# Peptides against a protein of PDB entry 5IXI: the designs that were tried, part 39

Target 1, 141 residues: chain A of PDB entry 5IXI
Amino acid sequence: TPLLDASSLEYLFAQGQYDLVKCLAPIRDPKTEQDGHDIENECLGMAVLAISHYAMMKKMQLPELPKDISYKRYIPETLNKSIRQRNLLTRMRINNVFKDFLKEFNNKTICDSSVSTHDLKVKYLATLETLTKHYGAEIFE

## One batch from the design tools (peptide; aimed at target 1 N41 D100)

Design b2_p25_8_s1 (made by RFdiffusion4, then SolubleMPNN; from b2_p25_8, 11 letters changed)
Fold by OpenDDE base, seed 4:
Structure b2_p25_8_s1 (fold): chain B 141 residues (1-141), chain A 25 residues (1-25)
Amino acid sequence: as target 1 above (141 residues)
Amino acid sequence: SISEKIDESFKNTLKKAIEKYGDPW
C-alpha cells in the first residue's frame, strides 16, 4: 500500500474526475437492476464529493454556491445522456435526491473542521475504484 | 477515524435522501 503524497493525490484526483466524466474509467456493469440503481446513486455521490471539494478549495459555504449547481458536469457523460432521456418526474426526483444529498453532506461533514480536502480526495478515489470497472485497483491495494 | 466518518456520512446522507424522495431510478 503506497503512501500518496499531496502532489500525487492532487494529480490522481484531477485525473479521476476527468476519467469518470469522460467515461475513460467506465462505470461497472450492474449485476442486477437494483445494483444498477445503486451505481447511479453512487454517481450522484461522486458529484457531491466533487462539488464539496470545490467549495472547500474556494472557501465557500454551500449557500454561497450557485443556486443552479447541478450534478450534470460531475457524472459520467453516458449517465447524463441517459438521465436527459428520462421522464420529467424521474429527473425531478434525481435532482431532489442530489440537492438534499449535497446539502446534508455539507452540513454534517464539510462543516466538520476535522475534514480536509485531502480526505475528500481519498474518499473520491476510493469510491471511484468501487464504481468503475478497472480504476484505482493499484492505489488502495 | 476521519475516513470512517466520511464514509458513514456519505452513505447515510445518500440513504436518507433516497428515503425522503423515493428511489428516483
Scores: peptide ipSAE 0.633, ipTM 0.945, DockQ to the pose 0.681
OpenDDE base, seeds 1, 2, 3, 5: peptide ipSAE 0.627, 0.629, 0.628, 0.627; ipTM 0.944, 0.944, 0.944, 0.944

Design b2_p25_8_s2 (made by RFdiffusion4, then SolubleMPNN; from b2_p25_8, 8 letters changed)
Fold by OpenDDE base, seed 3:
Structure b2_p25_8_s2 (fold): chain B 141 residues (1-141), chain A 25 residues (1-25)
Amino acid sequence: as target 1 above (141 residues)
Amino acid sequence: SVSEQIDKSFKETLEKAYKKYGNPY
């Protein structure tokens, strides 16, 4: 796989986010119900990565992020629509899970480790490859 | 690796969240 320079990586990361959210790179079909849940969790993870990257780039901590920070703008639109159709309790749980997910990831991986924005972009793109059906050429091995 | 660290973080965080708020599914 090619070595991406900073500008190329930034471009691909931005485009990848767009493609995921807009379903231009559709998520893979679940093989089982549990696989479907895993896929959704991966999508939430992608949101965590994206938001964490944003926060790091802006040198912001989670408390400084917009009050309405949510997964909704960082997951596939189809999934977001699906979630909105679920019952209130489920939606509340998903929201709470995500908030904790984001918080703990920030604490454990971002703040308490050497993870960089570069690492997040790489991880995002690598996960995008496995999460989506036909996303481009393999970028990372 | 960093990738593995992130995966581990995801797993642990999700598990804790599920225990706290219940399985969202």
Scores: peptide ipSAE 0.471, ipTM 0.908, DockQ to the pose 0.829
OpenDDE base, seeds 1, 2, 4, 5: peptide ipSAE 0.467, 0.465, 0.469, 0.463; ipTM 0.907, 0.907, 0.907, 0.906

Design b2_p25_8_s3 (made by RFdiffusion4, then SolubleMPNN; from b2_p25_8, 12 letters changed)
Fold by OpenDDE base, seed 4:
Structure b2_p25_8_s3 (fold): chain B 141 residues (1-141), chain A 25 residues (1-25)
Amino acid sequence: as target 1 above (141 residues)
Amino acid sequence: SVSDKIDESFKNTLEEAYKKYGDWW
């Protein structure tokens, strides 16, 4: 449970998204190859959270979102650049996995009304702390 | 918890992705 009021949480959530994408809060260094993949998967998850939050705020369901919705603008710019340099097959798979992420999340949590925008903000910020090198808001109890 | 439910959703997706593609990255 966050210690901050709604307005403060809204601010930190917005700032956290900006910091992650712009690499002002850089993602942590992987310890192994598998750890690197785990980090990338976490970034895809962060994109799902951000997009879902946007959709909920706009009172839009996932099927109403653009069909070409992508993770590209919701992950660290450095990671986005890295992915774009990978081969076509890999990029296609990443795209498919992300779409599955979003679909599964929508079906199991958002459509079930088990997750609120407040929950998404908290989850996003909490994950950001573990995903990045130096980010530590410590605003949760 | 809500956090656990979110994690479970992501975990399930990754497991299915691995079954489909193997090491897909």
Scores: peptide ipSAE 0.546, ipTM 0.921, DockQ to the pose 0.674
OpenDDE base, seeds 1, 2, 3, 5: peptide ipSAE 0.543, 0.543, 0.542, 0.538; ipTM 0.922, 0.921, 0.921, 0.920

Design b2_p25_8_s4 (made by RFdiffusion4, then SolubleMPNN; from b2_p25_8, 7 letters changed)
Fold by OpenDDE base, seed 2:
Structure b2_p25_8_s4 (fold): chain B 141 residues (1-141), chain A 25 residues (1-25)
Amino acid sequence: as target 1 above (141 residues)
Amino acid sequence: SVQEKIDESFKETLKKAYEKYGNPY
């Protein structure tokens, strides 16, 4: 596997976000109902990573982000459409879980100076590889 | 490692979120 320099990692991270959201890198099929839930949780995690990375790049603290920040733009469009079809209570719970997830992740981990944007990119791409059907097979070999 | 810390943080924070707001499913 070729060495990933900073520019290559930046490119792959940007492309990976686009591919995930636009479903060009489709998420894997769930093997069970619980596996489906795990997949959706990973997608929410991808949104947390993307937003946290954005905040770090802009040197913004979480409270400075829009109060109506949502996972909607950072998860696969197919999943977003599926969630929109669920009942109000479920959607509210998902929103609350996501907001709390984002907040606590930033408070606990992003505030740690040992974590860099580089680390978030690596985590994002590594998760993308396991989350999707055929993406990035040679990136982390 | 840093990646392990991120992984554990993910698991812990998501778990706590579910405990606070309930299972969304």
Scores: peptide ipSAE 0.526, ipTM 0.923, DockQ to the pose 0.786
OpenDDE base, seeds 1, 3, 4, 5: peptide ipSAE 0.521, 0.524, 0.524, 0.519; ipTM 0.922, 0.922, 0.923, 0.921

## One batch from the design tools (peptide; aimed at target 1 Q34 E40 N87)

Design b2_p26_1 (made by RFdiffusion4)
Pose (drawn by RFdiffusion4):
Structure b2_p26_1 (pose): chain A 132 residues (1-60, 70-141), chain P 26 residues (1-26)
Amino acid sequence: TPLLDASSLEYLFAQGQYDLVKCLAPIRDPKTEQDGHDIENECLGMAVLAISHYAMMKKMSYKRYIPETLNKSIRQRNLLTRMRINNVFKDFLKEFNNKTICDSSVSTHDLKVKYLATLETLTKHYGAEIFE
Amino acid sequence: SKLDDIENFFNSHNEEYHELINEDES
């Protein structure tokens, strides 16, 4: 018997997206530059998941689906790099919706689950309350 | 699992993403 029902899961998914974007769920610190870039790449993956879920729900830019801090960080880079980040994101999104949804038979439930499960490891102290 | 498949999909691009960012910013 699971902890959450569909309603709580949908609400938690929406709250999780809100936390990730507004940085109430701050992304974890990088151990290395490489790890940092990997984190940014995971963030693009999270944006792909959020958009894919939205499109899936209705039966059909990454900027509004990633932490604002990374957005401000990306806005500081040269234009070619930003075009590169857009191309990489588009490729991820296309490859995910064209292949992975079908191949791995990804439902909306699995998607919300992976999203939140990824929040548990992508962000600092998710679901915890720290008092000073 | 499906979750691992999704995770492995995005993680497979980590090295490439890192290299592309460093090349374009050099």

Design b2_p26_1_s1 (made by RFdiffusion4, then SolubleMPNN; from b2_p26_1, 10 letters changed)
Fold by OpenDDE base, seed 2:
Structure b2_p26_1_s1 (fold): chain B 141 residues (1-141), chain A 26 residues (1-26)
Amino acid sequence: as target 1 above (141 residues)
Amino acid sequence: SVLDKISNFFRSRNKEFHELIKKLES
């Protein structure tokens, strides 16, 4: 449970998304190659949270979302640049796996009405604090 | 809790994603 009221949480969530994408809150340095992959996966998870939150706020189902929606606008720009440098097959499979991730998250977590937009904001900010180098001062429980 | 449910879901999918990316980049 966050120590913030609803308005403060909304503000921090919006700012956190901006800071992550624009690398104003840079992601932490990987300790190993595998840690680097884990960081990338967490970033993709952040994209799932952000898109799901967007869909819920707009009262839109996944098929109603723009077809060009992807993780690209919801991950750090540095990571996006890195992925764009990978070969076509890799990029295609990353995209497919991400889409499956998003669909599964929606079906198993969002559609059962057990998760609110408030929960997504809390999870997003909590993950952001662990994922980035300097971000975060609040404790979420 | 709801947060645990989300976290567990992400951990399971991250494992799958990690294996795929590792294979493709090898």
Scores: peptide ipSAE 0.237, ipTM 0.750, DockQ to the pose 0.595
OpenDDE base, seeds 1, 3, 4, 5: peptide ipSAE 0.154, 0.070, 0.158, 0.163; ipTM 0.648, 0.648, 0.651, 0.652

Design b2_p26_1_s2 (made by RFdiffusion4, then SolubleMPNN; from b2_p26_1, 10 letters changed)
Fold by OpenDDE base, seed 4:
Parts: structure tokens; C-alpha cells; sequence
Structure b2_p26_1_s2 (fold): chain B 141 residues (1-141), chain A 26 residues (1-26)
């Protein structure tokens, strides 16, 4: 098992984000309705990781992030389309819950420096491996 | 570990999302 150095991890993280959003690494097929919900939740989690990583790299606090930053650009395009087809109330609540999710994650995990950008990359790639079809990446924790 | 902390946090929030979506789409 080859050791993944920092530069390789950075590359894989960047590539993984692109592949997930563009559906080049498509998300796995849901086996049940609940499984479908779990997949969506994981995708939203991926968005939290990606946005938090971005904020940390830019040395920005959550309130300093552009107001137009949302999960929409950090989840699979197919899922984004699906969410847009849902009723207004559902979309509003998803957005609100996501904002709370992101805020809570940053307050409890990122702001106290307990989690580094390295940790976020590892978690992102590990989740990507289980979330997508036929995607594998060797990462070390 | 730090990764476990992230995982546990996501698990908790994922449950919240699941319940919300289930309620709205039921």
C-alpha cells in the first residue's frame, strides 16, 4: 500500500470534487427509499466538507463567505436537478437545514482548529469511495 | 480520532435530514 503524500492528496481531493459534481463518478444507485435519502444526506455532507475546506484555505469565517455559496455547486448535478424539482417548501427547508448544518460543523469542528484541511480531504475521499459507483481511492487516516 | 469526530457529527445530522425529507415527502 503506497503512502499518499500531501501533494497527491491535494490532487485527488480536487479531482474528486470535480468528478462528484460533474457525475463523472456517479453516485451509487439507491436500493430503497431510505437508501436514497441516505445518499442525499451524504451528498449534502460532502458539500459541507468542500465548503469548509474552501473557507479554511481562504482563511475565511463562515459569515465572510459569499452569500451565493450553497450546496448546489458542491453536490452531483443529478441530485441538484432532483432537488429543484421538489416543491418550494421542501427546497426552502433543505436549504435552511443545510445552512444550519454548515454553521454547526464549522462552529464545533473547524473554528476550534480540531480538524485540519488534511482531515477534510481524507474524510471527503473516504466518503466519495462509498458514495459513488466503481470509485476507489487509497487514503490514510 | 478526528475523522471519527467528523463521521459521528455527520451521522447525527444525516438523521435530521432524513427525518425532514421523510416528513415533507410523505
Amino acid sequence: as target 1 above (141 residues)
Amino acid sequence: SKIDKITNFFRSRNDEFYELIKELES
Scores: peptide ipSAE 0.251, ipTM 0.757, DockQ to the pose 0.601
OpenDDE base, seeds 1, 2, 3, 5: peptide ipSAE 0.245, 0.244, 0.248, 0.244; ipTM 0.755, 0.758, 0.751, 0.755

Design b2_p26_1_s3 (made by RFdiffusion4, then SolubleMPNN; from b2_p26_1, 14 letters changed)
Fold by OpenDDE base, seed 3:
Structure b2_p26_1_s3 (fold): chain B 141 residues (1-141), chain A 26 residues (1-26)
Amino acid sequence: as target 1 above (141 residues)
Amino acid sequence: SVLQKISDFFSSRNDEFYEEIKKLES
């Protein structure tokens, strides 16, 4: 397990976001239908982490974020396309649930000032390791 | 730890999200 300094962590976090969204680090294959849903939920969680990190870096609260901020730019493009194929009610529900997810995450973790941008990067990369097939295995092994 | 708090939060929300999507796709 290599020791990650601040500069390495910053680089890996930025590259990890790009690799996840562009599917250069493809998500793992689902073992069951429920596992598939769990993978999607984890991807949405990755979006929450990325957006929260962005907000903290910009010193913005959720209402101050650009109105077009959505999970769509922070999840794998393949998953985004899959969601777009679902019916309107489902897509609306996903949007609403995600907004609640983001809000609750910030209320329960970010707003109490116990979470730093460093913590978010570590959590993001740790989740990326398990969510994708073999990406970044050397980072935490 | 902070990481565990984040993990616990995600775990609790994952079950809720799964049920919400499942009922709409039925």
Scores: peptide ipSAE 0.281, ipTM 0.775, DockQ to the pose 0.645
OpenDDE base, seeds 1, 2, 4, 5: peptide ipSAE 0.178, 0.260, 0.181, 0.273; ipTM 0.622, 0.764, 0.626, 0.771

Design b2_p26_1_s4 (made by RFdiffusion4, then SolubleMPNN; from b2_p26_1, 11 letters changed)
Fold by OpenDDE base, seed 3:
Structure b2_p26_1_s4 (fold): chain B 141 residues (1-141), chain A 26 residues (1-26)
Amino acid sequence: as target 1 above (141 residues)
Amino acid sequence: SVLDKISDFFSSRNKEFYELIKELES
């Protein structure tokens, strides 16, 4: 993992989230249809990381989070637009699967106290590097 | 490592999302 002081890591994590959502760090172009699906899944995973980090920072359990919590604010806007163009049933299922993903992640990874907010930041930034076209390659070198 | 654990977890969920999209958009 990169050697970053707490303030630097916090800054990079926050900026990374912003850059991903606002497409300032655009996601890489899919090479195949399957690659596109993988990219989408990674984006949803990024949302899980971000939300979980938020919950941990606020000392909140998942049931304490707003019931309308969604991936929508935590994924690239381009992907969000794409998902919104899909049929209602698909969107509903994506939402349900995401919520299950989030719950399972927290139960199996966060609740066992094996993962810290620090770990989530590092994982987020590391994934961001691989997910986007030209983001932060030097951070982990 | 912890990071590997997170990565493995995400990998295990990829199939679910893929199958969902494939099912509903086929």
Scores: peptide ipSAE 0.285, ipTM 0.788, DockQ to the pose 0.634
OpenDDE base, seeds 1, 2, 4, 5: peptide ipSAE 0.180, 0.278, 0.185, 0.278; ipTM 0.655, 0.790, 0.658, 0.785

Design b2_p26_2 (made by RFdiffusion4)
Pose (drawn by RFdiffusion4):
Structure b2_p26_2 (pose): chain A 132 residues (1-60, 70-141), chain P 26 residues (1-26)
Amino acid sequence: TPLLDASSLEYLFAQGQYDLVKCLAPIRDPKTEQDGHDIENECLGMAVLAISHYAMMKKMSYKRYIPETLNKSIRQRNLLTRMRINNVFKDFLKEFNNKTICDSSVSTHDLKVKYLATLETLTKHYGAEIFE
Amino acid sequence: STLEDIEEFFESHNTTYHELIKEDES
């Protein structure tokens, strides 16, 4: 018997997206530059998941689906790099919706689950309350 | 599992993403 029902899961998914974007769920610190770039890449993956879920739900830019801090960080880079980030994101999104949804038979439930499960490891102290 | 597939899908691009960012910012 699971902890959450569909309603709580949908609400938690929406809240999780809100937390990730507004940085109430701050992304974890990088151990290395490589780890940092991996984290940014995971953020692009999270944006793909959020958009894919939205499109899936209605039966059909990454900027509004990633932490604002990374957005400000990306806005500081040269234009070619930003075009590169856009192209990489588009490729992820296309490859995910064209192949992975079908191949791995990804439902909306699995998607929200992976999203939140990814929040548990992508962000600092998710679901915890720290008092000073 | 599906969740692992999804994870592995995005992680497979980590090195490539890093190399592209370093290339274009040099």

Design b2_p26_2_s1 (made by RFdiffusion4, then SolubleMPNN; from b2_p26_2, 13 letters changed)
Fold by OpenDDE base, seed 4:
Structure b2_p26_2_s1 (fold): chain B 141 residues (1-141), chain A 26 residues (1-26)
Amino acid sequence: as target 1 above (141 residues)
Amino acid sequence: STIEKIDNFFRSRNKEFYEEIKKLES
């Protein structure tokens, strides 16, 4: 595990977000129905990390974020298309559950002064490595 | 560690999320 300086980590984090959303680093194929749900949940978790990182960088609290904040721009485009094809009730529930997820994450984790933007970058890249088919990155923790 | 704390939170939340979505789509 090589030591990454701050600038390198910032670059990898930015590139990783782009690769995930644009499906340049495609998510792994589900092996079971539950695995498919796990992949979806991991993607939503990635959205939580990305949004929280953005908020921290802008020194904004969760209530200061737009009321219509959504996962849609922070998950793989293929998954976003899949979700849009589901029934209305499911889509509404996903939206609500995600908002609760983000809220709980910020209340229980981000509001803890022990969590830094550095930690979010590391977690994001580590998850990206396991979530996608071929993406690999060594991050010093 | 902080990373472990984040991991544990996501594990718990993902399990809950899965169960809720499963009920709607089954």
Scores: peptide ipSAE 0.295, ipTM 0.784, DockQ to the pose 0.581
OpenDDE base, seeds 1, 2, 3, 5: peptide ipSAE 0.294, 0.292, 0.294, 0.289; ipTM 0.787, 0.786, 0.783, 0.783

Design b2_p26_2_s2 (made by RFdiffusion4, then SolubleMPNN; from b2_p26_2, 14 letters changed)
Fold by OpenDDE base, seed 1:
Structure b2_p26_2_s2 (fold): chain B 141 residues (1-141), chain A 26 residues (1-26)
Amino acid sequence: as target 1 above (141 residues)
Amino acid sequence: SVLQKISDFFSSRNKEFYEEIKRLES
């Protein structure tokens, strides 16, 4: 695995977010229906990481985040379109579950002062390698 | 490690999330 300095890691993290959302690094094909749901949940997890990183960089608490900060801007566009096609109840539930996910993650990890922005970037990029088809960065073993 | 802590959290949460969404879409 390549050795990355702080600036390189920041660049790759930003590029990885862009590639995931714009589907330049397409997510892997689901093997089963359950695998499809697992992939969606992983994408929501990526959104949690990205938003948490954003909040930490801006030194903001969750209630202070902009109103438009949601998973919609941090998941693949194809998945976002798919979610929009689902019924209202499902969409509401996804939103609520995500909010709870983000809140719980923040309370149990970020607020514990044990997780840094560096850790979030590493986790994001490592997950991106397994979530996408041919990301091929091989940043972490 | 910190990374393992994050991974464990996601694993447990994703399982719960899957079951809830599955019920709504059934």
Scores: peptide ipSAE 0.275, ipTM 0.776, DockQ to the pose 0.591
OpenDDE base, seeds 2, 3, 4, 5: peptide ipSAE 0.272, 0.266, 0.166, 0.262; ipTM 0.775, 0.768, 0.624, 0.770

Design b2_p26_2_s3 (made by RFdiffusion4, then SolubleMPNN; from b2_p26_2, 11 letters changed)
Fold by OpenDDE base, seed 3:
Structure b2_p26_2_s3 (fold): chain B 141 residues (1-141), chain A 26 residues (1-26)
Amino acid sequence: as target 1 above (141 residues)
Amino acid sequence: STLDDIDNFFRSRNEEFYKLIKELES
């Protein structure tokens, strides 16, 4: 469990999101094509965590979120640029898959009240550590 | 644990997403 007070954890979570999106904590280099897709999916997962955390903090359900909610502001800018270079069909499917991902995650984890904002922050920071090149979250070990 | 459930969920979605992307790229 994290050895942080609530304020510190909130700060680290916010900073982690910023660092990931702005590529201040750059994602690790893919070793294979499969690894690249794994990284991409992890980033999308990070977006799910971030959005879900936002929704919970605002006490909003998914239907109350903007209908055009997207991963774009919650993933590394470099990855976002990469996705934008793909063909329209691929981009459309990625958007749809992400929306399904977000919906399913919320339905299976948040709606049943099994997941807290604390859990989301911990998971986010832990994943950030493994996803990025140098970012560390050893305090969560 | 709750964290394990989250991990398992993400893992399960990974394969689906990968297959979809590969299909669309072909």
Scores: peptide ipSAE 0.200, ipTM 0.746, DockQ to the pose 0.665
OpenDDE base, seeds 1, 2, 4, 5: peptide ipSAE 0.101, 0.102, 0.104, 0.105; ipTM 0.674, 0.669, 0.663, 0.666

Design b2_p26_2_s4 (made by RFdiffusion4, then SolubleMPNN; from b2_p26_2, 11 letters changed)
Fold by OpenDDE base, seed 5:
Structure b2_p26_2_s4 (fold): chain B 141 residues (1-141), chain A 26 residues (1-26)
Amino acid sequence: as target 1 above (141 residues)
Amino acid sequence: SVLDKIDEFFKSRNDEFYELIKETES
């Protein structure tokens, strides 16, 4: 695994978020139905990482974040469109589970000061490499 | 390591999302 300086990591993290959401780095094709669900979960996890990183950089707690903060702006646009086409009950459940996910992650990792913004960027980029078809190309081999 | 802890946390939540989505779409 090559060593990246802080400035390079910051750039790659910002670009990676943009590429994921705009589908410039398309997510991999599911091999099975379960794999498809795993991919969606990974994308939601990416949203948790991105939001948590944002909160840490702004030195804000979850209650201080805007009420409309959700996964919708932090997942691939194609996936977001797919989710919006599902029935209301499903969308409500996804939103509730995501909120719990985000809250629990922050309480157990961010608030405990066990995870740094550096760690979040590394995890984000590493996941992006495996989640997408051709992104990264062994950046974190 | 810290990264391992993050991985384990996400893995623990994976089943919850999977079951939820599967239940609502079946």
Scores: peptide ipSAE 0.284, ipTM 0.774, DockQ to the pose 0.605
OpenDDE base, seeds 1, 2, 3, 4: peptide ipSAE 0.281, 0.279, 0.284, 0.283; ipTM 0.777, 0.776, 0.771, 0.771

Design b2_p26_3 (made by RFdiffusion4)
Pose (drawn by RFdiffusion4):
Structure b2_p26_3 (pose): chain A 132 residues (1-60, 70-141), chain P 26 residues (1-26)
Amino acid sequence: TPLLDASSLEYLFAQGQYDLVKCLAPIRDPKTEQDGHDIENECLGMAVLAISHYAMMKKMSYKRYIPETLNKSIRQRNLLTRMRINNVFKDFLKEFNNKTICDSSVSTHDLKVKYLATLETLTKHYGAEIFE
Amino acid sequence: TPLEAIEEWMHSDNETYHELIKEDEE
């Protein structure tokens, strides 16, 4: 018997997206430059998941689906790199919706689950309350 | 499982993403 029902899961998914974007769920610190870039890449993956879920729900830019801090960080880079980030994101999104949804038979439930499960490891102290 | 497949997918291009960011920012 699971902890959450569909309603709580949908609400938690919406709250999780809110936390990730507004940085109430701050992304974890990088161990290395490589790890940092990996984190940014996971954030693009999270944006793909959020958009894919939205499109899936209605039966059908990454900027509004990633932490604002990374957005400000990306806005500081040269234009070619930003075009590169856009192309990489588009490729991820296309590849995910064209192949992975079908191949791995990804439902909306699995998607929300992976999203939140990813929040547990992508962000600092998710679900915890720290008092000073 | 779907979750595992998505996890692998999310990290399939980590090295490529890093190299591209380094290259274009030089």

Design b2_p26_3_s1 (made by RFdiffusion4, then SolubleMPNN; from b2_p26_3, 13 letters changed)
Fold by OpenDDE base, seed 3:
Structure b2_p26_3_s1 (fold): chain B 141 residues (1-141), chain A 26 residues (1-26)
Amino acid sequence: as target 1 above (141 residues)
Amino acid sequence: SPLEALDEFMHKNDKEFYELIKELEK
């Protein structure tokens, strides 16, 4: 695994977020139905990492974030459109589980300062590399 | 380590998402 300095990591993290959301780095094709669900779950996890990083950079806790915060701007646009086409009950449940995930993540890791912004960027880029088809930059694997 | 903790945490929650989606699609 190559060692990246702080400046390089910051740049790659910002670019990686943009590429994922705008589908410039498209997510990989699912091999099975279960694999498709795993891909979607990882995208939602990526949203938690991105939001948490944003909160930490702004020195904000979850209660201080906008009350309507969601995964919508932090996942691939194609996936967001897919979720919006599902029935209301399904969308509500996905949203609730996501909010619980974000809350638990904040309470157990962010609030306790056990995880740094550096750790979040590393985890994000590592996940992005395995999640996308042919992401041009091989960073950790 | 922090990275290991992140991996474990996300793995646990990924499983919860999977179970939810599986139930809703039935």
Scores: peptide ipSAE 0.122, ipTM 0.699, DockQ to the pose 0.494
OpenDDE base, seeds 1, 2, 4, 5: peptide ipSAE 0.080, 0.118, 0.090, 0.100; ipTM 0.661, 0.700, 0.669, 0.689

Design b2_p26_3_s2 (made by RFdiffusion4, then SolubleMPNN; from b2_p26_3, 13 letters changed)
Fold by OpenDDE base, seed 2:
Structure b2_p26_3_s2 (fold): chain B 141 residues (1-141), chain A 26 residues (1-26)
Amino acid sequence: as target 1 above (141 residues)
Amino acid sequence: SPIDALDEFMHSRDEEFYNLIKELEE
């Protein structure tokens, strides 16, 4: 696999986020019901990575993030539409679980300075390649 | 490595979302 310089990685990360959310890089078709659940979980994980990267780049702590921050703008639009069709109680539960995930991720990984924005971009793009149908040219093995 | 730490953390939280999504589809 080719080595990516900092500018190339930044470009691919930004484009990858856009492609995932706008479904220009559609998520793969589930092979089973369990696989479908795994795909949704991965999408929520991608949202955690994206938000955490944003916070780090802006040098913002979690309390400084908008209180209405959610996964909605960081997951595929198709998945977001699916979640919005679920009842209010379900949506509240999803939101609570996600927020707990985000808090724990930042407390255990980001706040101890063990992870850089570079690491988050690499993880994001690597997951994107496996999550989507045709995206990527095997950037990471 | 940091990448390994990210992988481990992401996997550790999968079950929480899995149980919620599965409950909704039942």
Scores: peptide ipSAE 0.129, ipTM 0.711, DockQ to the pose 0.491
OpenDDE base, seeds 1, 3, 4, 5: peptide ipSAE 0.073, 0.128, 0.074, 0.128; ipTM 0.653, 0.703, 0.659, 0.706

